# Designs tried in a protein design run: peptides against a protein of PDB entry 5A53. Part 28

Target 1, 230 residues: chain A of PDB entry 5A53
Amino acid sequence: LVENVKQALFIPGQSCNKNLHDIMVDLSALKKPDMKRFNRKNDIHPFEDMSPLEFFSEKNDCSLMVLMTSSKKRKNNMTFIRTFGYKIYDMIELMVADNFKLLSDFKKLTFTVGLKPMFTFQGAAFDTHPVYKQIKSLFLDFFRGESTDLQDVAGLQHVISMTIQGDFQDGEPLPNVLFRVYKLKSYKSDQGGKRLPRIELVEIGPRLDFKIGRIHTPSPDMVTEAHKKP

## One batch from the design tools (peptide; aimed at target 1 D61)

Design b2_p11_7_s3 (made by RFdiffusion4, then SolubleMPNN; from b2_p11_7 with L4D N10K)
Fold by OpenDDE base, seed 2:
Structure b2_p11_7_s3 (fold): chain B 230 residues (1-230), chain A 11 residues (1-11)
Amino acid sequence: as target 1 above (230 residues)
Amino acid sequence: DDDDIVSSGKP
């Protein structure tokens, strides 16, 4: 079953600034061609009223949304939203730390649009902790593209690495998630007159350190419905 | 290419 690629909608909030706009542009470029971006700011407060997001989900046929907002309390905040049947499934605030790097900060490498990235997750909590499980699920869902049964390794161009920044105990603030994007570079290396195939990972950006904010978890009923294969 | 910019449909 080829699952339809989920479309993403990027929404600048009323408090969207230049940095968030630039981050939005770069992150959305990784979702091409399966993304839309609004060019105008929208006054949306998803944790107060979700109805505008549900409206946008339906109107734009996008089951993924990213709201870009910034405040003193929640600087460079990317709220990732998923919908099911155009209703809010889950939400998570991921605040981009000030040490971010844009695509322009890296060597420009051409890539084929629409290729599915490989994911790597570093940190046991991605499999055990509810919040990090949600993050893992979200990013896999966001960038997974077409479900081809064969990860054509020959078509693999991008690796997205997500790392939990350090260990944590119960009751401690959740460590940041380090988001990194690499391109696989294949070249022939001359070793002793023999040309051997060599693969290198080259960081291409963006580089984002995500601080975890507020979370909305799906209802058990929505979880059940979302996992029902038609 | 900014060709993917859709106008904000306000509700």
Scores: peptide ipSAE 0.027, ipTM 0.660, DockQ to the pose 0.038
OpenDDE base, seeds 1, 3, 4, 5: peptide ipSAE 0.027, 0.025, 0.026, 0.025; ipTM 0.654, 0.650, 0.656, 0.652

Design b2_p11_7_s4 (made by RFdiffusion4, then SolubleMPNN; from b2_p11_7, 3 letters changed)
Fold by OpenDDE base, seed 2:
Structure b2_p11_7_s4 (fold): chain B 230 residues (1-230), chain A 11 residues (1-11)
Amino acid sequence: as target 1 above (230 residues)
Amino acid sequence: DDDDLVSSGKP
């Protein structure tokens, strides 16, 4: 069953700034061609009223949304939203730390649009902790593209690495998630007159350190419905 | 071409 690629909608909030706009442009470039972007700011407060997001989900046929907002309390905040049947499934605030790097900060490498990235997750909490499990699920869902049964290794161009920044104990603030994007570079290396195939990972950006904010978790009923294969 | 998705009005 080829699952339809989930479409993403990027929404600048009323408090969207230049940095968030630039981050939005770069992150959305990784979702091409399966993304839409609003150019106008929208006054949306998803943790107060979700109805505008549900409206946008339905109107734009997008089951993924990213709201770009910034405040003193929640600087460079990317609210990632998923919908099911155009209703809010889950939400998570991921605040981009000031040390971010844009695609322009890296060597420009050409990539084929529409190729599915490989993911790597570093940190046991991605499999055990509810919040990090949600983050893992979200990013896999966001960038997974077409479900091809065969991860054509020959078509693998991108690796998205997500790392939990350090260890943490119960009751401590959740460590940041380090988002990194690499391109696989294949070249022939001359070693002793023999040309051996060599693969290198080259960081291409963006580089984002995500601070975890507020979370909306799906209802058990929505979880059940979302896992029902038609 | 960034398709100007018209952020049409508030519900």
Scores: peptide ipSAE 0.033, ipTM 0.683, DockQ to the pose 0.036
OpenDDE base, seeds 1, 3, 4, 5: peptide ipSAE 0.032, 0.028, 0.031, 0.029; ipTM 0.685, 0.674, 0.669, 0.684; seed 3 fails the geometry check

Design b2_p11_8 (made by RFdiffusion4)
Pose (drawn by RFdiffusion4):
Structure b2_p11_8 (pose): chain A 225 residues (1-189, 195-230), chain P 11 residues (1-11)
Amino acid sequence: LVENVKQALFIPGQSCNKNLHDIMVDLSALKKPDMKRFNRKNDIHPFEDMSPLEFFSEKNDCSLMVLMTSSKKRKNNMTFIRTFGYKIYDMIELMVADNFKLLSDFKKLTFTVGLKPMFTFQGAAFDTHPVYKQIKSLFLDFFRGESTDLQDVAGLQHVISMTIQGDFQDGEPLPNVLFRVYKLKSYKSRLPRIELVEIGPRLDFKIGRIHTPSPDMVTEAHKKP
Amino acid sequence: SKPISEVPLVE
């Protein structure tokens, strides 16, 4: 009954550069094998015209899309896009801060591609705040991959950690979201003692513009059997 | 949707 794994399409925008491309490559690796990359630049402006994104979603059968854009106003801009029936469901701009680390900045460890990641979300706002609820929903939907009734404990390899940069009060600017990836190590103490090693990429997301779905589309996308 | 291996890339 459940759908196939959602496929991601990474799209360099007209203003995409090498540094932003490196971020795309390393992040896209976490999506393997359910991922495609475009090599050329495309003149796409999602908050002016959504038509091209819907076109690429249909023709490439990708319900998840990431546009790469950079200007001084919005530097290292990653626009995360989800579609339903090849129409836009929601969008959010996540801009990468300059303190980012790539895979090259971390010791390369053995890594089995295609395993179900673990998730940990740190921050009460992930459950109550509309903006951060969307981000939690986005990254769960984006990276969880295959849904299954069966889990091999040996397959529990890495965790995706997302942390809000401190608590905040209403009216203040929205804190950044800290994207971290760790590999698990376990030792005997039955329950094991767990330690973590960072493998990257390390990304601090600054929150930009947001598009939300209409109630009608939410009804269809979230319809229960 | 189809498996990603069955869907050609339309760049």

Design b2_p11_8_s1 (made by RFdiffusion4, then SolubleMPNN; from b2_p11_8, 3 letters changed)
Fold by OpenDDE base, seed 4:
Structure b2_p11_8_s1 (fold): chain B 230 residues (1-230), chain A 11 residues (1-11)
Amino acid sequence: as target 1 above (230 residues)
Amino acid sequence: RKPIEDVPLVE
């Protein structure tokens, strides 16, 4: 089954500011060409009324959405939304910490648009804890690109790394997720007549530390429907 | 409030 590439819509909320706009631009650049951005602010409160997001999903043919809002309680908040059949599947608030870095903070490197990233996940909770499982699923779904059965290693350009910041126990606040983007750089080392291929990772940005906020999870029935392969 | 329809910017 060739899954169609999921399109993303980036939406400035009413409380969107310059920092969130810059973060939106840089993060959405990783989703090119499969992204749209709105220029106007929209007064959307997804945890109060989801109907505006379902409307935008259908009208823009986007199954992925990111709402950019900021308040005293939820500073630099990126609400990630997924839809199935233009209905809300899940939502998660990811608040960007103040220590973020933009693409302009890194050495500008040439990038080929449309190549699939390799993902790395650091932290056992990505495979065991329901919230971190949702985050893992979301980011894989967001950046997967075209479904080709052959991961041509020759086409590997960049790595997205996601790390859970520290250990935690049940009932404790959930640690932040550290989002990092690297470009693969190949070096030919001529040591003693043996060419050893050396690959180095160069950080290219953006650098985002996500604090986890509110979550909407699908019903078990919606999970079953969304996983039904046609 | 009704959502404000916007034209997507694709760079």
Scores: peptide ipSAE 0.036, ipTM 0.670, DockQ to the pose 0.100
OpenDDE base, seeds 1, 2, 3, 5: peptide ipSAE 0.020, 0.031, 0.029, 0.035; ipTM 0.603, 0.662, 0.623, 0.672; seed 2 fails the geometry check

Design b2_p11_8_s2 (made by RFdiffusion4, then SolubleMPNN; from b2_p11_8, 4 letters changed; failed a check: too like the target's own chain)
Amino acid sequence: RLPLEEVPLVE

Design b2_p11_8_s3 (made by RFdiffusion4, then SolubleMPNN; from b2_p11_8, 3 letters changed)
Fold by OpenDDE base, seed 5:
Structure b2_p11_8_s3 (fold): chain B 230 residues (1-230), chain A 11 residues (1-11)
Amino acid sequence: as target 1 above (230 residues)
Amino acid sequence: MKPIEDVPLVE
């Protein structure tokens, strides 16, 4: 089965800064080889006009897009966009907190390009709350693409951990989502003459704390169409 | 403004 791996397009907005560029580079490295990146800034305001993103989706054959913008109100904003039939399916603003870490802040580890990460989600709201369900769906869709066989576990190199930062009640501000990336390090532990294979998780970055911003939810009709298995 | 298409760099 030729995996129809969803392609991602990373777009620097007009207000993209060096920090966002660096974050974009590091996050997009996890999507290689299924990633395209623009080098030039584009003046796009997706919550005002979605048409430029639909145009880019079609022109670049990318069903995933990330727009990098920054303002006083929405600092270090990564707008994640999904399209279906080159039309906007959903959007979410995820603002990176200032405590972010780049890949350069961690020990450089070689990794095989194209290996799909395993995801872990911490927080019940990922299964129950509409916004966190969308985030879960988005990140799974973004990095896993379509259904992989269980044999991909044998090639498991990376674990992406997403954690909701604390509990919250209805009507409270939504807690941040803590994005962490780990590499599985296999080593032989010589404990007491029995070489037991030991697996350790080593953080490799980037480290991102996402503040949730604006959301565009799909229409019920688009949900139905997008979930139709061919 | 028409979006400026950049040539996607597949890195």
Scores: peptide ipSAE 0.023, ipTM 0.582, DockQ to the pose 0.117
OpenDDE base, seeds 1, 2, 3, 4: peptide ipSAE 0.020, 0.007, 0.012, 0.021; ipTM 0.597, 0.446, 0.573, 0.580

Design b2_p11_8_s4 (made by RFdiffusion4, then SolubleMPNN; from b2_p11_8 with S1M S5E)
Fold by OpenDDE base, seed 5:
Structure b2_p11_8_s4 (fold): chain B 230 residues (1-230), chain A 11 residues (1-11)
Amino acid sequence: as target 1 above (230 residues)
Amino acid sequence: MKPIEEVPLVE
């Protein structure tokens, strides 16, 4: 089975700053080798005109895009876009809080490129609330693609943890999503002559707290078409 | 403004 791995395109917007660039580099490293990145800034406003993103999706054969922008209202904003047939399927703004950590803030560890991360989701809203369902779907789609062989567990090196920061009620502001990346380390613990394999999670970064911004949801028709198994 | 098409760096 040819693994249909979705390709990602990272786009610096006109307002992209050094911090966003660094975040982009570090987050995109987790998508290697299935990642493309632009070096030049592009003036794109996806909630005003989606056409430039559809153009980039088609021209670069990327069904995943991340636009990096920053303003006073939307600081450190990562707009995640998915396309279907090179048309916008959905979009979500995820603003990175100022407390972010880069890969350089953690112990540099070697990793094998192309190994898919395991995901963990903490918070019932990931399965019940439409916005958090979209976030869950997006990140699973972004890093795993459409087909995951169960055998990928044998190559498990990374865990991505996504946590909803606290409880909330209807009508309250949506809590942030805490994005954390861990590497699995196997240690042989010599405890008392029995070498038990000890697995430890070591945070490797980046560490991102996402504030939820604007959302574009797909039409019911696009949902139906995108979920049709060929 | 028209988007600038770049050759993406595959890193």
Scores: peptide ipSAE 0.021, ipTM 0.599, DockQ to the pose 0.118
OpenDDE base, seeds 1, 2, 3, 4: peptide ipSAE 0.020, 0.007, 0.021, 0.019; ipTM 0.584, 0.456, 0.584, 0.584

## One batch from the design tools (peptide; aimed at target 1 E3 D141)

Design b2_p12_3 (made by RFdiffusion4)
Pose (drawn by RFdiffusion4):
Structure b2_p12_3 (pose): chain A 225 residues (1-189, 195-230), chain P 12 residues (1-12)
Amino acid sequence: LVENVKQALFIPGQSCNKNLHDIMVDLSALKKPDMKRFNRKNDIHPFEDMSPLEFFSEKNDCSLMVLMTSSKKRKNNMTFIRTFGYKIYDMIELMVADNFKLLSDFKKLTFTVGLKPMFTFQGAAFDTHPVYKQIKSLFLDFFRGESTDLQDVAGLQHVISMTIQGDFQDGEPLPNVLFRVYKLKSYKSRLPRIELVEIGPRLDFKIGRIHTPSPDMVTEAHKKP
Amino acid sequence: HFHHIHHPEDYE
């Protein structure tokens, strides 16, 4: 009954550069094998015209898309896009801060591609705040991959950690979201003692513009059997 | 094709 794994399409925008491309490559690796990369630049402006994104979603059968764009107003801009029936469901701009680390900045460890990641979300706003609820929903939907009834404990290899940069009050600017990836190590104490090693990429997301679905589309996308 | 969007509770 459940749908196939959502495919991701990474799309360099007209203003995409090498540094932003490196961020795409390393982040796209976490999506393997359910990922495609475009090599050319495309003149796409999602908050002016959504038509090209819907076109690429249909022709490439990708319900998840990431546009790469950079200007001084919006530097290192990663626009995360989800579609339903090849129409836009929601969009959010996540801009990467300059303190980012790539895979090259971390010791390369053995890594089995294609395993179900673990998730940990730190921050009460991930459950109550509309913006952060969308982000939690986005990254769960984006990276979870294959749904299954069976889990091999030996397959529990890495965790995707997302933390809000401190609590905040209403009216203040929205804190950044801290994207971290760790590899698990376990030791004997039955329950094991767990330690973590960072493998990257390390990304601090600054929140930009947001597009939300209509109630009609939510009804169809979240319809229950 | 239709790929339904999931609530965080669907991942529990």

Design b2_p12_3_s1 (made by RFdiffusion4, then SolubleMPNN; from b2_p12_3, 6 letters changed)
Fold by OpenDDE base, seed 2:
Structure b2_p12_3_s1 (fold): chain B 230 residues (1-230), chain A 12 residues (1-12)
Amino acid sequence: as target 1 above (230 residues)
Amino acid sequence: MIYHVKEPEDYE
């Protein structure tokens, strides 16, 4: 079953600033060609009224959305939204810390558009804690791309690393998620006449540290419907 | 269900 590639819509909110716009551009570049960006600011408050997002989901045939807002309380906030049947499935606020790096901060490397990234997750909570499970699920879903049967290592261009920043206990603030993007670079080293393939990971950006904000979880009914195989 | 991640500032 070739699962249809989920399309993403990036929506600048009214409070979207230049930094967040740049972050949006860089992050969305990883989702090409399966990405749309709005150029106009939209007054959307997803935790107050989800209807505008559902409308945009349907109108643009996008089951993934990212709303970019920024306030004093929620600086550089990227609200990631998933829809099922154009209805809100889940939402999570991920605020980009000020230490972010853009693609321009890294050596420009050519990349093939549409190649599926490999993911690495560091932190046990990605498999145990509901919030980090949602984050893991979201990013896997967001960047899943076309199911190429060719797990050909030659087709692996990108590695997305997601790391939980430190340990935490129950009741403590959830640590940030460190988002890093690497390009796989193969070098032929001529050592003693044997060309050993040397693989290096080169960070290509963006570099984002996500502070976790508000979360909307799907209803049990929607979970059941979303997992129904056609 | 909406979960609010409690920030340390929300405990003061």
Scores: peptide ipSAE 0.102, ipTM 0.698, DockQ to the pose 0.028
OpenDDE base, seeds 1, 3, 4, 5: peptide ipSAE 0.030, 0.008, 0.009, 0.006; ipTM 0.631, 0.479, 0.538, 0.456; seed 5 fails the geometry check

Design b2_p12_3_s2 (made by RFdiffusion4, then SolubleMPNN; from b2_p12_3, 7 letters changed)
Fold by OpenDDE base, seed 5:
Structure b2_p12_3_s2 (fold): chain B 230 residues (1-230), chain A 12 residues (1-12)
Amino acid sequence: as target 1 above (230 residues)
Amino acid sequence: MFYPVKEPEDFE
């Protein structure tokens, strides 16, 4: 059963600023062609009322949504939302730190649209801690693209790296997640007449450091139902 | 389906 590629909807909130708009454009470019962007600001407060997001999910047939908001308390906030049957499954606030880099800050490298990225996760908490498990699941789900049985190495053009910024103990603030995007560049090194294939990772952007904010977790029943249906 | 986070044990 080839799961249909999940569509993403990028929504500027009422408090969306230029930086968030630019981040939205760059991040959504990685989700092409399976993305929509709203041009108008929408007054949505997902942790107060989720109903507008459920409405947008259904109306646009998008099971992935990203709401762009910014406040003094939650600067450059990207709320990632997933729906199941057009009902909210989970939400997480990921605030982009001010040190972000856009695609324009990197050497323009052409990449083929629609290729599935490879993911790398650095940090044991991605497999053990509930919040980081959710982040891992979210990003894998968000960028999964077409389920090709053959991850043909020949089709691998880019890597998304997600790193937990340092170790943490129970009760400590959750470290940021470092989001990095690399292009695989194959070099033919001609050393002594033997062509050794050299693969290099070249950062292409965007570069985002995510501070974790508020989280909505699904009910156990929703988890069970979401895992039953491919 | 949401992407299942496979436990490391699933890769042995």
Scores: peptide ipSAE 0.037, ipTM 0.523, DockQ to the pose 0.170
OpenDDE base, seeds 1, 2, 3, 4: peptide ipSAE 0.029, 0.033, 0.000, 0.023; ipTM 0.532, 0.531, 0.350, 0.481

Design b2_p12_3_s3 (made by RFdiffusion4, then SolubleMPNN; from b2_p12_3, 6 letters changed)
Fold by OpenDDE base, seed 1:
Parts: sequence; C-alpha cells; structure tokens
Structure b2_p12_3_s3 (fold): chain B 230 residues (1-230), chain A 12 residues (1-12)
Amino acid sequence: as target 1 above (230 residues)
Amino acid sequence: MIYHVKLPEDYE
C-alpha cells in the first residue's frame, strides 16, 4: 500500500506577526513539495470552533494543518492539527520561544527538496508520557513523506532532532521540546590511505524551542479507525 | 478530549 504523502496547509491567523510568518516560511520549506500556504490571514480559533479547519482540510485536501497565532498568553503559537476523513483527529499548541533562529541565521546549505528526514528523539517521555507521545507521532507523521520501501540511504540528507529540555516530575510544568535540523555532511577523511567516510552533522535551521500549550486528543473510536489499514 | 495543559504562566 503506497501511503499517499500527507499534504500540509499553513494558515496565518488574524494575530500572525512577522516573526511567525518567517517561522512559517522556513518550517514549510522543509515540507516542500507537499505543502500549501495561505497568503491571507484567517480568523480561526480552533479550541473554540473546529469547523473552519475541517472545511479547509476538505477544500484543500490537506490532512495536516498549522495555524499561526500570537497573543499575550500564547505568544508565537503554532497550532498543529491533524485530520482524519476531514474531521479533527488531534491538535496541539506549540509556542515558539523568542530565542528562535531562522534558516538565514545559518550557513546556506543546499538540500534537495522532497528527501525524507531522519528523526532522533531524546527523552524517555517521548515513549511513555501521553503529551510527548502525541508530539512524537505528530512530527513523524508530518515529515514522513513518501513511504518508499527502498530506504535509499543515499537519499538521507537531514536529521530532525527533538529533545525534551530536562527532567520533570508528575504535576510539574512540561519541559520545552527543542527542535533542531541538521544536514549530513560526508567528508572523505584521508586518514592513512583508507578513505573512511566521516559523517558530520551541521545545523541548518530553523532552531525552535517549543513550549507546550493546549491539546486535543482523538476519541478512542477515531484512533481505531485511523489505524485501520485499508 | 481537550487537555488543558496549564502553562507556567497559569501558575504565576
């Protein structure tokens, strides 16, 4: 079963600012060619009314959406939405901290559009805690691209790293998730006549620290339906 | 189900 690549729709909210716009441009560039961006601001409040997002999902044939909003309480907020059958499956607010870096802040390394990223997750909570499980699932789903059985290892250009910032106990605020993007550089090391391939990771951006906000989880019935392989 | 994660700002 060739799973069709999930398409992403990036939506500027009414409160979208220049910083969020720039972040949107850079993050959406990693999803090319499987992304659309709206040029107009849309007044959408997904935790109050989800119907506009379901409409956009169906109209644009996008099962992934990112809403860009900013308020005093939720500054630089990226709401990630997934749909199933054009109905809301899950949502999560990820607020970008002010220490973000854009692609322009790094040495421009060319990468081929459409190559699948590798993922690394640092923190046990990605496998145990419900919120971090959802984040892991979301980002894997968002950037998975075409399921080719041929892992053409030769086509692996970049790594997305996600790290939970520190340890936490039950009842404590959830630590931020550190989002980093690296390019794999292969250097031919001329050490001792054996050209050992040296692989180096070079950060290419964007650099985003995500503060976790509100979450919508799917119903058990929707989970069952979404995992049914046709 | 909507989980309201309390932001650190909600504890201040």
Scores: peptide ipSAE 0.032, ipTM 0.652, DockQ to the pose 0.030
OpenDDE base, seeds 2, 3, 4, 5: peptide ipSAE 0.006, 0.011, 0.006, 0.009; ipTM 0.358, 0.395, 0.391, 0.374

Design b2_p12_3_s4 (made by RFdiffusion4, then SolubleMPNN; from b2_p12_3, 7 letters changed)
Fold by OpenDDE base, seed 4:
Structure b2_p12_3_s4 (fold): chain B 230 residues (1-230), chain A 12 residues (1-12)
Amino acid sequence: as target 1 above (230 residues)
Amino acid sequence: MIYHVKLPEDFE
């Protein structure tokens, strides 16, 4: 079953600033060609009224959305939204820490648009804790591309790495998620008459540390419907 | 269901 690639819509909110715009451009570049960006600011408050996002989902045929907002309480906030049948499935606020790095901060490497990333998740909570399970699911959905049964190994260009920053107990603040992007470099090493391919990972950016904010979880009915394979 | 995650700043 080839699932259609989910399209992403990046939306600058009314409070979107230059830093958020630059982050939006760089993160959305990883989703090319399956992304759209609005050029105008939109006054959207998804935790107060979800209807504008549902409208944009339907109008643009995008099941993934990212709203860029910033306030004193929620600085550099990226709200990730998923829809099912153009209705809100889930939402999560991920605030980018000030130590972010843009693509321009790294050595320019040639990147082929549309290749599928590999994923690595570091931290047991990605498999056990509801919030981190949602984050894992979200990023897999966001960047997975076309689901093909045949992994063309030749199409593996980059790795998205997500790490939970430290341990935590129940009732403690949730640790940040460290988002990193690496390119695979293959070297032919001639050691002892056997050419062993050496693979190195080179960070290409962006580098983002996500602080977790507000979360909307789907209803049990929507979960059931979304997991029904056609 | 909306979960309000307490931010680390809410514990300081």
Scores: peptide ipSAE 0.032, ipTM 0.567, DockQ to the pose 0.030
OpenDDE base, seeds 1, 2, 3, 5: peptide ipSAE 0.026, 0.000, 0.006, 0.006; ipTM 0.547, 0.353, 0.372, 0.383

Design b2_p12_4 (made by RFdiffusion4)
Pose (drawn by RFdiffusion4):
Structure b2_p12_4 (pose): chain A 225 residues (1-189, 195-230), chain P 12 residues (1-12)
Amino acid sequence: LVENVKQALFIPGQSCNKNLHDIMVDLSALKKPDMKRFNRKNDIHPFEDMSPLEFFSEKNDCSLMVLMTSSKKRKNNMTFIRTFGYKIYDMIELMVADNFKLLSDFKKLTFTVGLKPMFTFQGAAFDTHPVYKQIKSLFLDFFRGESTDLQDVAGLQHVISMTIQGDFQDGEPLPNVLFRVYKLKSYKSRLPRIELVEIGPRLDFKIGRIHTPSPDMVTEAHKKP
Amino acid sequence: DYFDTERDVIFF
């Protein structure tokens, strides 16, 4: 009954550069094998015209899309896009801060591609705040991959950690979201003692513009059998 | 539910 794994399409925008491309490559690696990359630049402006994104979603059968854009106003801009029936469901701009680390900045460890990641979300706002609820929903939908009734404990290899940069009060600017990836190590104490090693990429997301779905589309996308 | 985002998710 459940759908196939959502496919991701990574799209360099007209203003995409090498540094932003490196971020795309390393992050796209976490999506393997359910990922495609475009090599050319495309003149796409999602908050002016959504038509091209819907076109690429249909022709490439990708319900998840990431546009790469950079200006001084919005530097290292990653616009995450989800579609339903090849129409736009929601969009959010996540801009990467300059303190980012790539896979090259971390010791390369053995890594089995295609395993179900584990998730941890740190911050009460992930459950109550509309903006952060969308981010939690986005990254769960984006990286969880295959749904299954069966889990091999040996397959529990890495965790995707997302932390809000401190608590905040209403009216203040929205804190950044800290994207971290760790590999698990376990030791004997039955329950194991767990330690973590960072493998990257390390990304601090600054929140930009947001598009939310209409109630009608939410009804169809979240319809129950 | 197409966006059943928490379906079969493993939480750490």

Design b2_p12_4_s1 (made by RFdiffusion4, then SolubleMPNN; from b2_p12_4 with T5Y I10L)
Fold by OpenDDE base, seed 2:
Structure b2_p12_4_s1 (fold): chain B 230 residues (1-230), chain A 12 residues (1-12)
Amino acid sequence: as target 1 above (230 residues)
Amino acid sequence: DYFDYERDVLFF
C-alpha cells in the first residue's frame, strides 16, 4: 500500500513573530516538497475553534498543519495538527525554547530535497507515556515521506533525533523534547589501502527544544477509522 | 476535551 505522502500546511497566526517565521521556514524546509506555507497571518485559535483548521485542511488538501503563534504564556508556540478526512484528529502545542538555532547558524550543507529522514528517539517515555507517544507518532507521520522500499543506505541523508530532556516521574513537568537534525557525511579514508567508509553525523539544524503545551487527543472512533487501511 | 499540561499536570 503506497500511502499518499501527507502534505503539511504551515500557518502563521496573528501573533507570529520573526523568530517563529524563521523557525517555520527552516522546519518546513525539511518537509519539502510536501509542504505549503501561508504568507499571511491568520487569526486561528485551535483550542477555541477548530473549524478554520478543518477548512484549511480541506481547501489545501493538507492532513498536517502547523500553526505558529506566540504569547507571554505560550512563547514560540508551534501547534501541530493532524486531520483525518479533513476533520481534526489530534493537536499538540510544542513551544520552541529561546535557545533555538536556525539553519543559518550551521554551515550550509546542501541536501537533496525529498529524501526520507531516519528517526531516532531517545527516552523510554516515547514508547510508554501517552504524550510522548503522540509526539513520536506525530513526527514520524509528519516526516515519513514516500515509503520507498529502497531504504538504500545511499538514500539516507538525514537523521532526525528526538530526545526527552532528562528523567521524570509522575506529577513532574514533562521534560522538553530536543529536536536535532543531522546529515550523514561519508568520508573515504585512504588509510592503509582499506577504504573504510567513515560516516560522520553533522548537525545541520534547525535545533529546537520543544516545551510541551496543550494536547487534543482523537476520539476512539476517529482512531479506529484512521487505522483502517483502505 | 483537551489535555493542558499546565492545567492537568502542574496543578494536579
Scores: peptide ipSAE 0.015, ipTM 0.520, DockQ to the pose 0.029
OpenDDE base, seeds 1, 3, 4, 5: peptide ipSAE 0.014, 0.005, 0.015, 0.000; ipTM 0.500, 0.397, 0.533, 0.340; seeds 3, 4 fail the geometry check

